# Ledger of designs, part 26: peptides against a protein of PDB entry 6UG1

Target 1, 304 residues: chain A of PDB entry 6UG1
Amino acid sequence: SNEERKRRKYFHMLYLVCLMVHGFIRNEWINSKRLSRKLSNLVPEKVFELLHPQKDEELPLRSTRKLLDGLKKCMELWQKHWKITKKYDNVGLYMRTWKEIEMSANNKRKFKTLKRSDFLRAVSKGHGDPDISVQGFVAMLRACNVNARLIMSCQPPDFTNMKIDTSLNGNNAYKDMVKYPIFWCEVWDKFSKKWITVDPVNLKTIEQVRLHSKLAPKGVACCERNMLRYVIAYDRKYGCRDVTRRYAQWMNSKVRKRRITKDDFGEKWFRKVITALHHRKRTKIDDYEDQYFFQRDESEGIPD
Target 2, 301 residues: chain A of PDB entry 6UG1 as posed
Amino acid sequence: SNEERKRRKYFHMLYLVCLMVHGFIRNEWINSKRLSRKLSNLVPEKVFELLHPQKDEELPLRSTRKLLDGLKKCMELWQKHWKITKKYDNEGLYMRTWKEIEMSANNKRKFKTLKRSDFLRAVSKGHGDPDISVQGFVAMLRACNVNARLIMSCQPPDFTNMKIDTSLNAYKDMVKYPIFWCEVWDKFSKKWITVDPVNLKTIEQVRLHSKLAPKGVACCERNMLRYVIAYDRKYGCRDVTRRYAQWMNSKVRKRRITKDDFGEKWFRKVITALHHRKRTKIDDYEDQYFFRRDESEGIPD

## One batch from the design tools (peptide; made by RFdiffusion4, then SolubleMPNN)

Design b1_p10_5_s2 (from b1_p10_5, 7 letters changed)
Fold by OpenDDE base, seed 4:
Structure b1_p10_5_s2 (fold): chain B 304 residues (1-304), chain A 10 residues (1-10)
Amino acid sequence: as target 1 above (304 residues)
Amino acid sequence: DELAEFLKSL
């Protein structure tokens, strides 16, 4: 019905706001001064120097290479720190089906909300789920004065899916679900004027995204619970930005159709949500990023 | 606007 379509749209919007607020809160928690002091001790001076290379005026690419090497070593150090990777409780923050949502509304499951103190302890000990691990990695980079963003791929229920039963079949659902991350890191490369993508936990990869990312879910089974639609970046200064364009090869042709921003109402609403979560002034970094997104939109063109 | 204020209060 039209009513059910409206209901699913509004529920998607509410759920998206809750996810984006969750990302904002986690981004605040990883700015903890106590955690920062502890995590900075994991990074030797030689690795810190690689994270902060001098500008090579002759070949800026040499400075980028040092930064990339520093980030690689930070990933290795993080793997040594992290002792226990817990499985997600159920599906974690991966996409739920409409049936699962309906069933969960009936079941007053006390979600054990992880308290700030418990989160800080988990990161500090190296014990937690992959999301906590990624968030802790971002905290470690920030502790080393790296301009690192927390990235969250928000997975609200698919309001474009009007099927009554959206139950997902079978035993491989968890393996396919966790094949791609929901949380990752971006690091600002001041030399190339680009964001470097870092997945320290799942794919254990560093990339300089041009047209596509390795972190973008591929295959039907992986996309069932991880649909790339809302990739939100949270910086150390409480900036909030939609960075979906970086990770979406086909933003205009495919991704936009699955977003609330497919219409003018949804676009205006989503801009209000981003603006509400964006607590810093615009910077030249934002200008470079917006220019990159513009060039990516022009290069993709209008879908036929 | 109310949502923006609410989100700023978080």
Scores: peptide ipSAE 0.028, ipTM 0.744, DockQ to the pose 0.051
Fold by OpenDDE base, seed 3:
Structure b1_p10_5_s2 (fold): chain B 304 residues (1-304), chain A 10 residues (1-10)
Amino acid sequence: as target 1 above (304 residues)
Amino acid sequence: DELAEFLKSL
């Protein structure tokens, strides 16, 4: 019905706000001074120097290569620190079906909300789910004075799916779900004036995204619980930015149709949510990023 | 209805 379409749209909006607020809170927690002091000790001086290369005036690419090598070594150090990767409880922050939401409304499953103290202990011990591990990795880079962002791929239920039964076929569902991350890292390269993508936990990859990322879900089974629609960046200064354009090859033709921002009402609303979560002044880094997004929109073209 | 108005008021 038209009523059920409206209901699913509004529930998607509420769920999206809750996810974006969750990302904001986790971004505050990883700025803990106590955690920073502990995690800085994981990074040897030689690796710290690679993270902070001098500018090569002849070939700025040499400085970028040092930074990339430093980030690779940080990923290796992080793997040594992380002792226990827990499976997600149920589906974690991956996308739920409408049937799962309806069933969960009837069953008051107490979501065990992880307290700040428990999170800090989990990161410090190297024990937790993949999301906690990625968040801890961002905290380690920030402890080394690296301009690292926490990235969250927000997975609200698909309001464009009007099927009554949205049950997923059960075979390998967990493996397909966790094939691509929900959380990752971006690092500012001051030499190339670009964000470097880092997945320290899932794919264990570093990318300089041009047209597409390896972190973008591919294949029907993987997209059932991980649909790239809202990739939100949280920086060390409490900035909040939509960076979906970086990871979406087909933003205009495909991704926009699955977003609340497909209409003017949704665009205005989503801009208000971003503004409410953005607690810093604009910087030249934001100008370079917006220029990159503009060039990506022009290169994709207008969908016919 | 109320949820719609609440979400519009944000």
Scores: peptide ipSAE 0.027, ipTM 0.731, DockQ to the pose 0.082
Fold by OpenDDE base, seed 2:
Structure b1_p10_5_s2 (fold): chain B 304 residues (1-304), chain A 10 residues (1-10)
Amino acid sequence: as target 1 above (304 residues)
Amino acid sequence: DELAEFLKSL
């Protein structure tokens, strides 16, 4: 019905705000001074120096290579620190079906919200789910004065799916779900004027995204619970930015159709949500990023 | 309706 379409759209919007606020809160928690002091001790001086290379005026690429090597070593150090990766309870922050949402509304399952103290303890001990691990990795880089962003791929229910039953085929559902991350890291490369993508936990990869990312879900089974639609970046200064354009090869042709921003009302609404979560002034880094997004939009073209 | 109004008031 038209009513069910409206209900799903509004529920998607509410769920998206809740996810974006969750990302904001986690981004605040990883700025903990207590956690920072503990995590900085995991990074030896030689690795810190690689994270902060001098500018090579002859070949800026040499400085970028040092930074990339430093980030690789930080991933290795993080793997040594992290003792236990817990499975997600149910689907974690991956996308739920409409049926699962309806069933969850009927079942007053007290989702144990992880408290800040428990989060800080989990990161400090190296014990938790993959999301906590990624968030802790961003905290470690920030403890080393690296301009690292927490990235969240927000997975609200698909309001474009109008099927009554949205049951997923249960075979290997967890393995396919966790194949791609929900949280990752970006690091600012001051030499190339670009964001470096870092997945320290899932794919254990570092990439300089040009047209597509390895972190973008591929295949039907993976996309059932992880649809690239809302990739939100949270920086150390409480900036909030939509960085979906980086990771979406087909932003205009495919991704936009599955976003609330497909229409002018949704665009204006989503911009308000971003603005409400953006607690810093614009910087030249944002200008370079917006220029990159513009070039990516021009290169994709407008879908016919 | 109330949720729709709330989300519009954002």
Scores: peptide ipSAE 0.027, ipTM 0.734, DockQ to the pose 0.085
Fold by OpenDDE base, seed 1:
Structure b1_p10_5_s2 (fold): chain B 304 residues (1-304), chain A 10 residues (1-10)
Amino acid sequence: as target 1 above (304 residues)
Amino acid sequence: DELAEFLKSL
């Protein structure tokens, strides 16, 4: 019905806000001074120097290469620190089906909310789920004065899915679900004027995204619980930005149709949510990023 | 519905 379509749209909007607020809160927690002091000790001086290369004026690419090597070594150090990767409880922050949402409303299962103290302990011990691990990695880079963002791929239920039964088929659902991350890192490269993508936990990759990302879910089974629609960046100064354009190859042709921003009402609403979570002034870094997004929109074109 | 109005007020 038209009513059920409206209900799913509004529930998607509410769920999206809750996810974006969760990302904001986790971004505050990883700014903990106590955690920062502890995690800085994981990074030896030689690796710190690689994270902060001098500008090579003859060949700026040499400076970028040092930064990339420093980030690679940080990923290796992080893997040594991280002792226990817990499985997600149920589906974690991956996308739920409409049926699962309806069933969960009937089940009085108290979601165990992780407290700030428990999160800081988990990161400090190297014990937790992959999301906690990524968030801790961002905290370690921030402890080394690196301009690192926490990235969250928000997975609200698909309001464009009007099927009554949205049950997912098959026992491999967990493996397919966790094939691609929900959380990752971006690091500002001041030499190339670009964000570097870092997945320290799942794919263990560093990427300079041009046209497509390795972190973008591919294949039907992987996309069932992980649809790239809302990739939100949280910086150390409590900036909040939509960076979906970086990771979406087909933003205009495919991704936009699955976003609340497909219509003017949804676009205006989503801009308000971003603005409410954005607690810093604009910088030249935002100008370079917006220029990159503009060039990507022009290069994709408007779908016919 | 109240949820719709709340979400519009954001």
Scores: peptide ipSAE 0.027, ipTM 0.734, DockQ to the pose 0.083

Design b1_p10_5_s3 (from b1_p10_5, 6 letters changed)
Fold by OpenDDE base, seed 4:
Structure b1_p10_5_s3 (fold): chain B 304 residues (1-304), chain A 10 residues (1-10)
Amino acid sequence: as target 1 above (304 residues)
Amino acid sequence: EELAEFLKSL
């Protein structure tokens, strides 16, 4: 019905806000001074120097290469620190079906909200799910004065899916679900004026995204619980930015149709949500990023 | 409106 379409749209909006607020809160917890002091000790001086290379005036690419090597070594150090990767409880923050939502509304499952103290202990011990591990990696880079962002791929239920039964069939559902991350890292390269993508936990990759990312879900089975629609970046100064354009090859032609921002009402609403979560002044880094997004929109073209 | 107030309380 038209009423069910409206209900699913509003529920998607509410769920999206809750996910974006969750990302904001986790980003605050990453800024813990107590955690920072502990995690800085994981990074030896030689690796710290690679994270902070001098500017090569002849070939800025040499400075970028040092930073990339430093980030690779940090990813290796992080794997040595991390002792236990827990499976997600149920589907974690991956996308739920409408049927799962309806069934969960009837079951008052107390979401065991992880407390800040428990999170800090989990990261410090190297025990937790992949999301906690990525968040801890961002905390380690921030402890080394690296301009690292927490990235969250928000997975609200698909309001464009009007099927009554949205049950997922298949024994490999968990393996396909966790094939691509929900959380990752971005690091500012001051030499190339670009964000570097770092997945320290899932794919264990460092990427300079041009047209597409390895972190973008590909294939039917993995896209059932992980649809790239709302990739939100949280920085060390409590900035909040939509960075979906970086990771979406087909933002205008495909991704926009699955977002609340497909219409003017949804665009204005989503901009209000971003603005409410953005607690810093604009910087030249934001200008370079917006210029990159503009060039990517022009290169994709406007869908006919 | 309520959502905007909720967002202001964040």
Scores: peptide ipSAE 0.028, ipTM 0.755, DockQ to the pose 0.059
Fold by OpenDDE base, seed 3:
Structure b1_p10_5_s3 (fold): chain B 304 residues (1-304), chain A 10 residues (1-10)
Amino acid sequence: as target 1 above (304 residues)
Amino acid sequence: EELAEFLKSL
């Protein structure tokens, strides 16, 4: 019905706000001074120097290469620190079906909200789910004075799916679900004026995204619980930015149709949510990023 | 309706 379509749209909006607020809270927790002091000790001086190369005036690419090598070594150090990767409880922050939401409304399963103290302990011990591990990695880079962002791929239920039963029949449902991350890192390269993508936990990759990312889900089975629609960046100064354009190859032709921002009402609403979560002034880094997004929109073209 | 109005008032 038209009523069910409206209900699913509004539930998607509410769920999206809850996810974005969760990302904001986790981004605040990883700024803990106590955690920062502990995690800085994991990074040797030689690796710290690679993270902070001098500007090579002849070939700025040499400075970027040092930063990339420093980030690779930080990923290796992080793997040594992290002792236990827990499976997600149920589906974690991956996308739920409408049937799962309806059944969960009837079953008041108390989501055990992880307390700030328990999160800080989990990161310090190297024991937790992949999301806690990525968040801890961002905290380690921030402890080394690196301009690292926490990235969250928000997975609200698909309001464009009007099927009554959306049960997933896949035998490998968990393996396909966790094939791509929900959380990752971005690092500002001051030499190239670009964000570097870092997945320290899932794919264990560093990428300079041009047209597409390896972190973008591909294939039917993995897209059932992980649709790239809302990639939100949380920086060390409590900035909040939509960075979906970086990771979406087909933003205009495909991704926009699955977003609340497909209409003027949804665009205005989503801009208000971003503004409410954005607690810093604009910087030249935001100008370089917006210029990159503009060039990516022009290069994709208008969908025919 | 109320949730729709609440989400519009944000």
Scores: peptide ipSAE 0.028, ipTM 0.743, DockQ to the pose 0.081
Fold by OpenDDE base, seed 1:
Structure b1_p10_5_s3 (fold): chain B 304 residues (1-304), chain A 10 residues (1-10)
Amino acid sequence: as target 1 above (304 residues)
Amino acid sequence: EELAEFLKSL
């Protein structure tokens, strides 16, 4: 019905806000001074120097290469620190089906909310789910004065899916679900004027995204619980930005159709949510990023 | 309705 379509749209909007607020809160927690002091000790001086290369005026690419090598070594150090990767409870923050949402409303399952103290302990010990691990990695980079963002791919239920039964087929659902991350890192490269994408936990990859990312879910099974729609960046100064354009190859033709921002009402509403979570002034870094997004929109074109 | 109003008030 038209009513069920409206209900699913509004539930998607509420769920999206809850996810974005969760990302904001986790971004505050990783700014912990106590955690920062502990995690800085994981990074030896030689690796710190690679994270902070001098500007090579002749060949700025040499400075970027040092930063990339420093980030690679930080990923290796992080793997040594991280002792226990826990499986997600159920589906974690991956996308739920409409059926699962309805069933969960009927089930009085008290979700055990992780407290800030428990999170800080988990990161400090190297024990937790992949999301906690990525968040801890961002905290370690921030402890080394690196301009690192926490990235969250928000997975609200698909309001464009009007099927009643959205049961996912079978036992491989977990492996396909976790094939691509929900959380990752971005690092500002001051030399190339670009964000570097870092997945320290799942794919263990560093990339300089041009047209496509390795972190973008591919294949039907992986996209069932991980649809690239709302990639939100949280910086150390409590900035909040939509960076979906970086990771979406087909933003205009495909991704926009699955977003609340497909219509003017949804666009205006989503801008308000971003604005409410954005607690810093604009910087030249935002100008370079917006210029990159503009060039990506022009290069994709408007779908016919 | 109330949820719609709440979400519009955002």
Scores: peptide ipSAE 0.028, ipTM 0.745, DockQ to the pose 0.084
Fold by OpenDDE base, seed 2:
Parts: structure tokens; sequence; C-alpha cells
Structure b1_p10_5_s3 (fold): chain B 304 residues (1-304), chain A 10 residues (1-10)
């Protein structure tokens, strides 16, 4: 019905705001001074020096290579720190079906909220789910004065799916779900004027995204619970930015159709949500990023 | 967890 379409759209909007607020809160928690002091001790001086290379005036790429090597070593150090990777309870922050939402609304399950103290303890001990691990990795890089962003791929229910029963075929659902991350890291490369993508936990990869990312879900089964639609970046200064354009090869042709921003009302609404979560002034880094997104939009073209 | 749980309570 038209009513069910409206209900699903509004529920998607509410769910998206809640996800974005969660990302904001987790980004605040990883700025903990207590956690920073503990995590900085995991990084030897030689690795810290690689994270902060001198500018090579002859070949800036040499400085980028040092930074990339430093980030690789930080991923290795993080793997040594992290002792227990817990499975997600149910689907974690991956996308739920409409049926799962309806069934969950009927089941007043006492939900165990992870308190800030428990999060900080989990990261400090190296015990937690993959999301906590990624968030802790961003905290470690920030403890080393690296301009690292927490990235969240927000997975609200698909309001474009009007099927009543959206039962997923259960057998490989968890493996396919966790094949791609929901949280990852970006690091600012001051030499190339680009964000470096870092997945320290899931794919254990570092990439300089040009047209597409390895972190973008591929295949029907993976996309059932992980649709790349809202990739939100949270920086150390409480900036909030939509960085979906980086990871979406087909932003205009495919991704936009699955976003609330497919229409002017949704675009204006989503911009208000971003603005409400963006607690810093614009910087030259934002200018370079917006220029990159502009070039990516021009290169994709407008879908006919 | 907390948000996934808040979102399950919705």
Amino acid sequence: as target 1 above (304 residues)
Amino acid sequence: EELAEFLKSL
C-alpha cells in the first residue's frame, strides 16, 4: 500500500538517524584520553616515525609510501593486541529485513546496551566484536596523532523493498554478512591530498580508492545485509561527512535510487542530519575531498 | 549492541 511505503520510508529515516548518532557516540568514545594513553604505548617509535614522515620535496610519493608502511605495521600491532574477536549478536549493525524488524518489535527482548566503560575496557583488553576492534584501531591511530576517521556504512532497512516477507535464505547468511565490514578507517595523506582507506580487521587491507573500493559489497548474498548507501565519516574533531561517493562506483545510477536522497525532500532532510552531527568548521581537507567527489560525479556522468 | 538493541525496540 501507499501507507506501507510511507511507513517504511519514515522507519528507514529514523533508523538511519539512530545509526548515524551511534557512529557519532562511538567516535566520541574513541577520543577517550585514558584509552589514548594506553593505545599509544602499542606503537613503537620507529612506527610512529613512519606515520609522520618528513615531506620528500623531490618525490612526495616516498612520504606516502612511508605512511602506508606505518599503517601496515599498525595493523600488525593491532592484530597482536586484539585477543578475542566476538561474533555479532544476531546481525549486529548489518541490515535487517522488514520481517525481522516486525518480529523484534513484538519481542521485548532486554537489549544489552554497551556502556562507554565497557567499550573502553573491551578495546583496552582487546576483546570484542569486529566493530569495537575497528573503532579501537582508529583510537590507536588518533593516539599517535594520525588524522584518522571512523567510517560507518549505515545499514537502515531497505525502504525500496516493498515485499511483505523478506526472509533471507539462512544457511550462509552470517558468512556472507560479515564478508565486508560495516566500520573501517580512513587516514589523511597530507602528501597526496587524499584519504587512505584502511580495513584493519575484516579484509586487513589498505587502499587508495580511485574509482572503487575492495570494501564495497559485491554479490547478491553479501548485499542482502550490507548495501553501500550511507558511508559516514567521523573525524577526531567531531566532523561528520557523507563519503559514500568514494566507495560507490555507481553513485548516480544505482546507489542514489536506494537512498533517502533520491528526491529533494530526502536530500534536504539528510543534509540537516549531517549538519546536526557536524561539530567543526570546514577545512582545506574538506575542499580536497569535495573536489575529488566532484571529479567522481563528472566521471560517472548522469545516468540517462 | 546498544543501538542495534534500541533499533530492535523500535
Scores: peptide ipSAE 0.034, ipTM 0.775, DockQ to the pose 0.231; fails the geometry check

Design b1_p10_5_s4 (from b1_p10_5, 7 letters changed)
Fold by OpenDDE base, seed 3:
Structure b1_p10_5_s4 (fold): chain B 304 residues (1-304), chain A 10 residues (1-10)
Amino acid sequence: as target 1 above (304 residues)
Amino acid sequence: SELSEVLKSL
């Protein structure tokens, strides 16, 4: 019905705000001075120097290579620190079906919200789910004065799915779900004027994204609970930016149709949400990023 | 807060 379509759209919007606020709160928690002091001790001086290379005036790419090597070593150090990767409780922050949402409304399952103190303890001990691990990795890089962003792929229920039953019958549903991350890291490369993508936990990869990312879900089974639609970046200065364009190869042709921003009302609404979560002034880094997004939009073209 | 206005628009 038209009323069910409206209901699913509004529920998607509410759920998206809750996810984006969750990302904001986690980004605040990883700025903990107490956590920063503990995590800085995990990074040897030689690795710190690689994270902060001098500018090579002859070949700026040499400086980028040092930074990439430093980030690789940080990923290896983080893997040694992290002792226990817990499975997600149910589906974690992956996408729920409409049936699962309706069933959960009837069952007042008190989701035990992780307290700030418990999060800081989990990161310090190296015990937690993959999301806590990624968030802790971002905290470690920030403790080393690296301009690292927390990235969150927000997974609200698909308001474009009008099926009554949206049950998932997949035998490998959990394996397919966790094949791609929900949280990752970006690091600012001051030499190339680009963001470097880092997945320290799931795929254990470092990318300089041009047209596509390895972090973008591929295949029907993986996309059932992880649909790339809202990739939100949270920086150390409480900036909040939509960076979906970096990770979406087909933003205009495919991704936009699955976003609330497909219409003017949704675009204006989503801009208000971003503005409410963006607590810093604009910088030249934002200018370089917007230029990159513009070039990516021109290169994709308008879908015919 | 601006967030409360966003929530009121839902």
Scores: peptide ipSAE 0.040, ipTM 0.778, DockQ to the pose 0.080
Fold by OpenDDE base, seed 4:
Structure b1_p10_5_s4 (fold): chain B 304 residues (1-304), chain A 10 residues (1-10)
Amino acid sequence: as target 1 above (304 residues)
Amino acid sequence: SELSEVLKSL
């Protein structure tokens, strides 16, 4: 019905705001001074020097290569620190079906909200789910004065799916779900004027995204619970930015159709949500990023 | 807060 379409759209919007606020709160917790002091001790001086290379005026790429080597060593150090990766309870922050939402409304399941103290202890001990691990990795890089931001792929229920039964069938549903991350890291490369993508936990990869990312879900089974639609970046200064354009090859032709921003009302609303979560002034880094997104929009073209 | 206004616009 038209009513069910409206209900699903509004529920998607509410759920998206709750996810984006969750990302904001986790980003604040990463900035803990107590955690920062503890995590800085995991990074030896030689690795710190690689994270902060001098500018090579002859070949800026040499400086980028040092930074990439430093980030690789940080991922190795992080894996040594992280002792226990817990499975997600149910589906974690992956996408729920409409049926799962309806069933959960009837069941007053108290979501066990992780407290700030419990989060800091989990990161400090190296015990938690993959999301806590990624968040802790961002905290370690920030403790080393690296301009690292937390990335969150927000997974609200699909308001474009109008099926009554949205049950997912499959014995490998969990493996397919966790094949791609929900949280990752980006690091600012001051030499190339680009964001470097870092997945320290899931794919254990570092990439300089041009047209496509390895972190973008591929295949029907993986996309059932992980649809790339809202990739939100949270920086150390409480900036909030939509970075979906980086990770979406087909933003205009495919991804936009599955976003609330498919119409002018949704675009204006989503802009208000981003603005409400963006607590810093604009910088030259934002200008370079917006220029990159513009070039990516031109290169994709307007879908006919 | 700005967030409360966004939530009221839902």
Scores: peptide ipSAE 0.040, ipTM 0.780, DockQ to the pose 0.079
Fold by OpenDDE base, seed 2:
Structure b1_p10_5_s4 (fold): chain B 304 residues (1-304), chain A 10 residues (1-10)
Amino acid sequence: as target 1 above (304 residues)
Amino acid sequence: SELSEVLKSL
């Protein structure tokens, strides 16, 4: 019905705000000075130097290579630190079906919220789910003065799915769900003027995204609980930016149709949400990023 | 936090 379509749209909007606020809160928690002091001790001086290479005036690419090597070594150090990777409780922050939402509304399951103190302890001990691990990795890079962003792929329920029963069939649902991350890292490369994508936990990869990312979910089964629609970047200065364009190959043709921003009302609303979560002034880094997004929009073209 | 509980209760 039209009423069910409206209900799902509004519920999607509410859920999206809740996810984005969750990302913002986690981004504050990883700025903990106590955590920073502990995590900086995990990074040897030689690795710190690689994270902060001098500018090679002859070949800036040499400086980028040092940074990439430093990031690789940080991923290795992080794997040594992380002792226990917990399975997600149910589906974690992956996308729920409309049926699951309806069923959970009826089941007052007291989900134990992770408190800030418990989060900081979990990261410090190296015990937690993959999201906590990624968030802790971003905290470690920030502790080393790296301009690292927390990236969150927000998974609100699909308001474009109008099926009554949205139950997912399949024995491997969890494996397919966790095949791609919900949280990852971006690091600013001051030499190339680009963001470097780092997945320290799931795919254990570093990439310089041009047209597509390895972190973008592929295949029907993976996209059931992880649909790339809202990739939000949280920086160390409490900046909040939509970086979906980086990770979406087909932003205009495919991704936009699944976003609230498909219409002017949704665009204006979503911009207000971003603005409310963006607690810093614009910088030249934002200019370079917007220029990259512009070039990506021109290169994709407008779908006919 | 409460939001993660709301997100889990949803």
Scores: peptide ipSAE 0.031, ipTM 0.767, DockQ to the pose 0.146
Fold by OpenDDE base, seed 5:
Structure b1_p10_5_s4 (fold): chain B 304 residues (1-304), chain A 10 residues (1-10)
Amino acid sequence: as target 1 above (304 residues)
Amino acid sequence: SELSEVLKSL
């Protein structure tokens, strides 16, 4: 019905705000001074120097290569620190079906909300799910004075799916679900004027995204619980930015159709949510990023 | 404040 379409749209909006607020709170927690002091001790001086290379005036690419090597070594150090990767309880922050939402409303499952103290302890011990691990990795880079962002791929229920039963069949559902991350890192390269993408936990990859990312979900089974729609960046100064354009090859033709921002009302609403979570002034880094997004939009063209 | 207004507009 038209009513059920409206209900699913509003529930998607509410769920999206709750996810974005969760990302904001986790981004605040990883700025903990106590955690920073502990995690800085994991990074040797030689690795710290690679994270902060001098500007090579002759060949700026040499400075970028040092930064990339420093980030690779940080990923290796993080793997040594992280002792226990827990499975997600149920689906974690991956996309739920409408049926699962309805069933969960009936079952008063006490969601054990992880407290700040428990999170800080989990990161310090190296014991937790992959999301806690990525968040801890961002905290370690920030402890080394790196301009690292926490990236969250928000997975609200698909309001474009009007099927009543959306039960996902099969035992492989967990493996397909976790094939691509929900959380990752971005690091600002001051030499190339670009964000470097870092997945320290899942794919264990570093990339300079131009047109395509390895972190973008591919294949029907993987996309059932992980649809790239709302990739939100949280920086160390409590900035909040939509960076979906970086990771979406087909933003205009495919991704926009599954976003609340497909219409003017949704665009204005989503801009208000971003503004409410954005607690810093605009910087020259934002100008370079917006220029990159503009060039990516022109290069995709208008969908036919 | 602003987040609460966004939530109330839902």
Scores: peptide ipSAE 0.038, ipTM 0.776, DockQ to the pose 0.081

